# Designs tried in a protein design run: peptides against a protein of PDB entry 4Y8H. Part 50

Target 1, 222 residues: chain A of PDB entry 4Y8H
Amino acid sequence: TTIVGVKFNNGVVIAADTRSTQGPIVADKNCAKLHRISPKIWCAGAGTAADTEAVTQLIGSNIELHSLYTSREPRVVSALQMLKQHLFKYQGHIGAYLIVAGVDPTGSHLFSIHAHGSTDVGYYLSLGSGSLAAMAVLESHWKQDLTKEEAIKLASDAIQAGIWNDLGSGSNVDVCVMEIGKDAEYLRNYLTPNVREEKQKSYKFPRGTTAVLKESIVNICD

## One batch from the design tools (peptide; made by RFdiffusion4, then SolubleMPNN)

Design b2_p18_3_s4 (from b2_p18_3, 6 letters changed)
Fold by OpenDDE base, seed 5:
Structure b2_p18_3_s4 (fold): chain B 222 residues (1-222), chain A 18 residues (1-18)
Amino acid sequence: as target 1 above (222 residues)
Amino acid sequence: APPPVLFGTPEDLAAVLA
């Protein structure tokens, strides 16, 4: 997995690749690693797929209840704290590594969370097996005061670095843009750089292409 | 048990995320 987050002048973008694996097997070529916690708070997950989805759904439900109770729009820091406390309680046994981002009445936010419940803050972040490939791109091209378009490009270029160089990453780039004062823009398959061309050859040979060298009839009835 | 579905390679996740 390669997941990234990038802050820009008026919001935050997160992006992910779309490969899931089971050991050496590609389980899904086009899975969704971007999860909605609330309408304007999204996360990207690395680690155990079920844990990332389940924990974000659990916190998403509790954030909705909290929002209703408080009559307030949910805050990214509330989601961060709830995720952190939950993961810490389970001492890293919930294999969720998350980039959490969003917009709320206090502004735009970008955080990361590790399975043991540690948290980081930054203007750009990467996690997953492709994180180093992504970080090489981020460190080379990140600047302050990115535009929305520059941030989407930077995030997608960083995910592509994971797609091309990390065995755990692949297929497509998903993006979610959370801009202040706007609805979240979920760009499923924003880039599809691995669309396979039509096979130039058919490997369906006519029957009889392989010669029968020997035939024997064996009676197996008593 | 079947290996869990991962977002990442097990070896790389252990090295990078642990």
Scores: peptide ipSAE 0.241, ipTM 0.712, DockQ to the pose 0.461
Fold by OpenDDE base, seed 4:
Structure b2_p18_3_s4 (fold): chain B 222 residues (1-222), chain A 18 residues (1-18)
Amino acid sequence: as target 1 above (222 residues)
Amino acid sequence: APPPVLFGTPEDLAAVLA
């Protein structure tokens, strides 16, 4: 997995690759690693797929209840704190490594969370097995006062570095843009750089192409 | 049981997330 977050002048972008694995097997070529906690708070997940989905859904539900109770729009720091406390309670046994980002009445925010409940803050972040490949791109090209378009490009380039160089990353780039004063823009398969070209030959053969060499009917009842 | 579906490889995740 490669997941990234990048702050820009008026918001935050998160991005992810779309590969899931089971040991040496590609389980899904086009999974979704971007999860909605609330309308304007999104999360990118690395680690155990089920844990990342389940924990973000749980906190999303609790954030909605908290928002209703407080009569306030959800805050990214509230989601961060709830995720942190939940993950810490389970001492890293919930295998969720998260980039949490969003916009709220206090501005735009970008955080990371590790499975043991530690948290970081930054203008750009990467997590997952591809995080070093992504960080090489981020460190090389990040600047202050990025535009929305520059941040989307930077995040996408960082994810592509993971796609090309990390075994745990692959296929497509998903993006979510959270801009102040706007709805979140979820760009599923924003880039699809691994589309296979049309096969030169069809391997669909007519029925009967394989000859039946022998048939035997065996009665298994006495 | 089959290994869990992961977003990433456990070894690489541990190395990079540690």
Scores: peptide ipSAE 0.267, ipTM 0.726, DockQ to the pose 0.475
Fold by OpenDDE base, seed 3:
Structure b2_p18_3_s4 (fold): chain B 222 residues (1-222), chain A 18 residues (1-18)
Amino acid sequence: as target 1 above (222 residues)
Amino acid sequence: APPPVLFGTPEDLAAVLA
C-alpha cells in the first residue's frame, strides 16, 4: 500500500493505490483504500484491510452521533482523538495505519495515526509499504503554498512512485480532495496507468479443433 | 486459515509500519 496526504493553500488532498494482497497473491487489483468518516473528513488506510474499514466505520458512526448531539460540523481533531483512543485501547492489535484529513470550521487538517495510537501532524505525509517511494517524491517536489492542482499532481506522482517501486502497491490512483467551503471531491480511479493491453491470442478455438475419436451412449437406468 | 487481506505486503508492513 501507498497512501499520501498533501496540504494545499485552501485544503487537503489524500490519495491511495488500489492493490490488496493475501501473502504473495494480489487479492484485488482495484480495491478502495479511501474511507469517508464524515462528508468532509476522509482517511486513507494501510495495514489489515478489515481493521482499517471497520475502525473508520465505527468512528464515522460515532462522529455522526457527536455532530448531532453538539449541533456542530464534525472536526478532524475529534475523529483523530476517537481513532487514537480506540487504537491505543487495543495496543496495536487493530492493524490500522491511517492518514486522516479533512476540512472543518477551524480549517484544513492532515494527520497520521499508527496502530498503537500515536499521531503525527504534517503538511505532507506517507504511510504503507510504499511510503518511502512516495516520500522520495514528496521531499523532492513539495513546497509551501501549493495550489489545488499542484497538490493533486504531487499526491498522484507520490502514489505512482509506490505503484512502480513497491510490491504491496499497484494498479490505480484514487484521490479525495477536501477544499475549504466546498464539498469533498472523491476521484475514484483518478489515474488508471496499468490498463492491460488486449491479449494477442484467444483461447476460443474453432469448433472441431479437437476431433472426436469415439462416442458411446450407455443407459445406466436400464 | 487463509492469510488476511492486507493493504501492503506482510513483511513490508511489519518492517515499515510496526
Scores: peptide ipSAE 0.254, ipTM 0.719, DockQ to the pose 0.476
Fold by OpenDDE base, seed 1:
Structure b2_p18_3_s4 (fold): chain B 222 residues (1-222), chain A 18 residues (1-18)
Amino acid sequence: as target 1 above (222 residues)
Amino acid sequence: APPPVLFGTPEDLAAVLA
């Protein structure tokens, strides 16, 4: 997996690759690693697929209840705190590594969370097996005061570095853009750089291509 | 049992089991 987050002048973008694995096998070529915690708070997950999905759904549900109870829009720091406390409680046995990002009434936010419940903050972050490939791109091209378009490009270039160089990463780039004062823009398959060309030949033969040369009925009862 | 579905490599799983 390669997941990234990049802050820009008016919001935050997260991106992910779309490969899942089972040992040496590609389980899914086009899985979704971007999860919605709330309308304007999204996360990207690495680690155990079931744990990343389950923990983000659990916190998403509790954030919705908290929002209704408080009559307030969800805050990224509330989701961060709930996630880290839950993960810490399970002492790293929940295999979720998350980049959590969003916009709320306090502004735009970008955080990472590790399975043991530690958290980081930054203007750009990467996690997963492709994180070093992504970070090489981020460290080379990140600058202050990125535009939305520059941040989407930087995030997608960083994910592509994972796709091309990490065995655990592959296929497509998914993007989610969270801009202040706008709805979140989920760009499923923003890039599809691994579309195979059309197969030159069909492997479907007409029925009857193999002739029946002989038929016999044998009685096997004595 | 088949290995779990991962978003990552087997090393990512090993890190969460350590």
Scores: peptide ipSAE 0.260, ipTM 0.700, DockQ to the pose 0.438

## One batch from the design tools (peptide; made by RFdiffusion4, then SolubleMPNN)

Design b2_p19_3_s1 (from b2_p19_3, 10 letters changed)
Fold by OpenDDE base, seed 1:
Structure b2_p19_3_s1 (fold): chain B 222 residues (1-222), chain A 19 residues (1-19)
Amino acid sequence: as target 1 above (222 residues)
Amino acid sequence: STIAQSEEEAEKRRQLVYS
């Protein structure tokens, strides 16, 4: 997996590759690793697929209830706190590694969470087996005051570094853009750089192409 | 250990993973 987050001047972008694995096997070429916690709070997940999905759904449900109870829009820091406390409670047995990002009335936010409940803050972050490949791109090209378009490009270039260089990463780039004052923009398969060209020929032949040259009936019963 | 590696590989095979 390669997942990244990049802050820009008016929001935050997260991106992910679309490969899932079972050991050395590619299980799914086009899975979705970006999860919605709330309309304007999204996360990218690495680790155990079921755990990443389940924990984000659980916190998403609790965030909705909290929002209704407080009559306030959900905050990224609330989601972060709920996630880290839940993960810490299970002492790393929930194999979820998350980049959590969003916009709320307090601004734009970008965090990472590890399975044991530790959290980090940054203007750009990467996680997963492709994180070093992604970070090489991020460290080389990140600058302050990125535009939305520059941030999307940087995030997608970082994911592509994982796709090309990490065995655990592959296929496509998914992107979610969360800009202040706008709805979240989920860009499923924003890039599809691994589409195989159409096969030049078909191996479907007409029935009877293989002629029967000889037939023999052998009795195998005494 | 070879045993720990085999168990880790077995666990990785049992679970769908976003590596």
Scores: peptide ipSAE 0.181, ipTM 0.579, DockQ to the pose 0.094; fails the geometry check
Fold by OpenDDE base, seed 4:
Structure b2_p19_3_s1 (fold): chain B 222 residues (1-222), chain A 19 residues (1-19)
Amino acid sequence: as target 1 above (222 residues)
Amino acid sequence: STIAQSEEEAEKRRQLVYS
């Protein structure tokens, strides 16, 4: 997995690759690693697929209840706190590694969470097996005061670095843009750089293509 | 059985890694 987050002047973007693996097997070439916690708070997940999805759904539900109870729009820091406390409670046994980002009445936010419940903050972050490949791009091209378009490009370039260089990453780039004062833009398959070309040959042969070289009939009752 | 298949599928899902 390669997941990234990048802050820009008026919001935050997260991005992910779309490969799922089972050991050496590519299980899914186009899975979704971006999850909605709330309308304006999204996360990217690495680690155990089921755990990332389940924990984000659980916290998403609790965030909705909290929002209703407080009569306030949900805050990224609230989601962060709930996630980290939950993950810490399970002492890393929930294999969720998350980049959590969003916009709320206090502004735009970008955080990361590890399975044991530690959290980080930054203007750009990467996680997953492709994180170093992504970080190489981020460190090379990140600057302060990015525009939305620059941040989307930077995030997508960082994901592509994972796609091309990390065995655990592959296929497509998903993006979610959360800009202050706007609805979140979920861009499923924003880039599809690995569309397979049409096969040059068909290997479907008519019946009888394989010749019968020998036949023997054995009576089992003799 | 449907239950065994469901459990196997659930186990396979748990083994899926977003590496």
Scores: peptide ipSAE 0.181, ipTM 0.551, DockQ to the pose 0.082; fails the geometry check
Fold by OpenDDE base, seed 3:
Structure b2_p19_3_s1 (fold): chain B 222 residues (1-222), chain A 19 residues (1-19)
Amino acid sequence: as target 1 above (222 residues)
Amino acid sequence: STIAQSEEEAEKRRQLVYS
């Protein structure tokens, strides 16, 4: 997995690759790693897929209840605190590594959370097996006061670095843009750089290409 | 076969990961 977050002048962008794995096996070529906690608070997940999905849904539900109870728009720091406390309670046994980002009445925010419940703050962050490849791009090209377009490009370039250089990352780039005063913009498959070209030859051989040398019928039921 | 059972158990133990 490669997941990133980048702050820009009026908001925050998160991005992810779309590969899911089971050890050395590609399980899904186009999974969704961006999860909605609330309308304007999204996260990107790395680690155990079931844990990332379940924990974000749980916190999303509790954030909605909290918002209703307080009559306030949910805050990113509230989601962060709830995630942190939940993950810490389970002592890293919930394998969720998250980049949490969003906009709220206090502004734009970008955080990361590790499975044991530690949290970080930054203007740009990366997690997953592709995080070093992504960070190389981020460190090279990040600047203060990024525009929305520059941040989307930087995030997508960082994800592509993971796609090309990390075995655990692949296929497509998903993006979510959270700008102050706007609805969140979820860009599923923002980039699809790995569309397989048409095969030059057909592998459909005529019937009879392989001769049947012998046939035997065995009754397996006594 | 013992091999097929071990492969099925191995497959059941394969957790889907966003690595």
Scores: peptide ipSAE 0.170, ipTM 0.524, DockQ to the pose 0.077; fails the geometry check
Fold by OpenDDE base, seed 5:
Structure b2_p19_3_s1 (fold): chain B 222 residues (1-222), chain A 19 residues (1-19)
Amino acid sequence: as target 1 above (222 residues)
Amino acid sequence: STIAQSEEEAEKRRQLVYS
């Protein structure tokens, strides 16, 4: 997995690759690693797929209840705290590594969470097996005061670095843009750089290529 | 589906990694 988050002047973008694996096997070529916690709070997940999905859904449900109870829009820091406390309680046994991002009445936010419940804050972050490949791109090209378009490009370039250089990453780039004062923009398969070309050769030989030396028809139903 | 099938499917889901 390669997941990234990048803050820009008026919001935050997160991006992910679309490969899932089972050991050496590619299980899904086009899985969705971006999850909605609330309408304007999204996360990208690495680690155990079931754990990332389950924990984000659990916190998403609790955030909705909290929002209704308080009559307030959900805050990214509330989601962060709930995720952190939950993961810490399970001492890293829930294999969820998350980049959590969003916009709320207090502004735009970008955080990361590790399975043991530690949290980080930054203007750009990467997680997953492709995180180093992504970080090489981020460190080389990140600057302050990025535009939305620059941030989307930077995030997508960082994911592509994982796709090309990390065995655990592959296929497509998914993006979610959360801009202040706007609805979240989920861009499923924003880039599809690994579309397989049509095979030039067919192994379907014409009938009769192999001679039939003997044929026997056995009726099994008497 | 039997409980065993559900457990097997659950185990497969646990083994699925976003590496």
Scores: peptide ipSAE 0.163, ipTM 0.546, DockQ to the pose 0.086; fails the geometry check

Design b2_p19_3_s2 (from b2_p19_3, 10 letters changed)
Fold by OpenDDE base, seed 5:
Structure b2_p19_3_s2 (fold): chain B 222 residues (1-222), chain A 19 residues (1-19)
Amino acid sequence: as target 1 above (222 residues)
Amino acid sequence: STEALSEEEAEARRKLVYS
């Protein structure tokens, strides 16, 4: 997995690759690693797929209840704290590594969470097996005061670095843009750089390519 | 008989890893 988050002047973008693996096997070529916690709070997940999905759904449900109870829009820091406390309680046995991002009445936020419940804050972050490949791009091209378009480009380039250089990453780039004062823009398959070309040759030979030397018909009802 | 998935298969199923 390669997941990234990048802050820009008026919001935050997260991006992910779309490969799921089971050891050496590509299980899914086009899985969704971006999860909605609330309308304006999204996360990208690495680690155990079931754990990332389950924990984000659990916190998403509790955030919705909290929002209704308080009559307030959900805050990214509330989601962060709930995720952190939950993951810490399970001492890293819930294999969820998350980049949590969003916009709320306090502004735009970008955090990371590790399975043991540690949290980081930054203007750009990467997680997953492709994180070093992504970080090489981020460290080379990140600047203060990115535009939305520059941040999407940077995030997508960082994911592509994972796709091309990390065995655990592959296929497509998914993006979610959370801009202050706007709805979240989920861009499923924003880039599809690994579309397989049509095979130039077929190994489907015509009948008769191999000579039939002997034929026997057996009646199975005798 | 609950066919116990091999520990490796159970681990492989648990580790649908977003590696």
Scores: peptide ipSAE 0.133, ipTM 0.521, DockQ to the pose 0.083; fails the geometry check
Fold by OpenDDE base, seed 4:
Structure b2_p19_3_s2 (fold): chain B 222 residues (1-222), chain A 19 residues (1-19)
Amino acid sequence: as target 1 above (222 residues)
Amino acid sequence: STEALSEEEAEARRKLVYS
């Protein structure tokens, strides 16, 4: 997995690759690693697929209830706190590694969470097996005061670095843009750089193309 | 008939790692 988050002047973007693996096997070439916690709070998940999905759904439900109870729009820091407390409770046994981002009445936010419940904050973040490949791009090209378009480009380039260089990452780039004062923009398969070309040849042959050269029938019932 | 994934296949799916 390669997941990234990048803050820009008026919001935050997260992005992910779309490969799922089971050891050496590519299980899914086009899975979705971006999850909605609330309408304006999204996360990208690495680690155990089921755990990332389940924990984000659980916290998403609790955030909705909390929002209703408080009569307030959900805050990214509230989601962060709920996630980290839950993950910490399970002492890393819930294999969820998350980049959590969003916009709320207090502004735009970008955080990461590890399975043991530690959290980080930054203007740009990467997680997953492709995180170093992504971070190489981020460190090379990140600057202050990115535009929305520059941040989407940077995030997408960072994910592509994972796609090309990390065995655990592959296929497509998914993006979610959360801009202050706007609805979240979920861009499923924003980039599809691995479209399979048409096969140069067909290897479909008529039945009987392989000739039977010799047949022998042996009766084994005495 | 959506054959229920074998317990092994279900376990394999649970072990799907977004590495």
Scores: peptide ipSAE 0.151, ipTM 0.532, DockQ to the pose 0.082; fails the geometry check
Fold by OpenDDE base, seed 1:
Structure b2_p19_3_s2 (fold): chain B 222 residues (1-222), chain A 19 residues (1-19)
Amino acid sequence: as target 1 above (222 residues)
Amino acid sequence: STEALSEEEAEARRKLVYS
C-alpha cells in the first residue's frame, strides 16, 4: 500500500493506490483504500483491510452520534482522538495504519495514526509499504502554500512512485480533496496508468471448429 | 518441495492486506 496526505493553502488532499494483497498474491487490483468518516473527514488505510474498514466505520458512526448530540460539525481532532484511544485499547492487535484528514470549523487538518495508537501531524505524510517511495517524491517537490491543483499532482505523483517501485502497491490512484467551504471531492480512479491493452486475439472459436473424427459409446454398467 | 509458507506468509494470505 501507498497512502499519502498533502495539505494545501485552502484544504487537504489524501490519495491511495488500489492494490490489495494476500501474501505474494494480488487479491484485488482496484480496491478502495479511502474511507469516509464523515462528509468532510476522510481517511486512507494501510494494514489489515478488514481492520482499517471496520475501525473507520465504527469511529464514523460514533462521530455522527457525537455531532448530533453536540449539534456541531464533526472535528478531525475528535476522530483522531477516538481512533487513537480505540487502537491503543487493543494494543496494536487492530492492524490499522491511517492517514486521517479533513476540514472542519477550525480549519484543515492532516494526521497519521499507527496501530498501537501513536499519532503524527504534518503538512505531508505517507504510510504503507510504498511510504518511502512516496516520501522521496514528497520531500523532493513539497513546498509551502501549494495550490489545490499542485497538491493533487504532488499526491498523485507520490502514489505513482509507490505503484512503480513498491510490490505492495499498484494499479490506480484514488484521490479525495477536502477544501474549506466546499464538499469533499472523491475522485475514484483519478489516474488509471495500468490499463492493459485490449487483447488482439480471442480464443473463442465457433462451435464445430474441431471436427469429430470418431465416436464410440461404451456401456460401463453391465 | 513446496517450501511451507512462513507463519507470517500464511497469516498474510489469510488476511486481506493493504500492504
Scores: peptide ipSAE 0.157, ipTM 0.560, DockQ to the pose 0.085; fails the geometry check
Fold by OpenDDE base, seed 3:
Structure b2_p19_3_s2 (fold): chain B 222 residues (1-222), chain A 19 residues (1-19)
Amino acid sequence: as target 1 above (222 residues)
Amino acid sequence: STEALSEEEAEARRKLVYS
């Protein structure tokens, strides 16, 4: 997995690759790694797929209830606190590694969370097995006061670095843009750099290409 | 067997399918 978050002048972007794996096996070539906690709070998940989905849904439900109870738009820091407390309670047994980002009445926010409940803050972040490949791009090209377009490009370039250089990452780039004063823009398959070309040859051999040399029918008596 | 995420797999921070 390669997941990234990048802050820009008026918001935050998160991005992810679309490969899921089971050991050495590619389980899904086009899975979704971006999850909605609330309309304007999204996360990218690495680790156990079921845990990342389940924990984000649980916190999403509780954030909705909290928002209704308080008559307030949910805050990213509230989601962060709920996630970290839940993950800490389970002592890392919930295998969720998250980049949490969003916009709220206090501004734009970008955080990361590890399975044991530790949290980080930054202007750009990467997690997953492709995080080093992504970070090499981020460290090389990140600047203050990024535009929306520059941040999307930087995030997508960082994900592509994971796609090309990390075995656990692959296929496509998903993006979610959260701009202050706007609805979240979820860009599923923003880039599809791994479209399979047509096969140059067909391996449909005519029946009998491998000769049957002999046939025998054996009656097995009990 | 739901193979518990090995420490190495957890450290790799890959999105693994939970099977």
Scores: peptide ipSAE 0.059, ipTM 0.438, DockQ to the pose 0.094

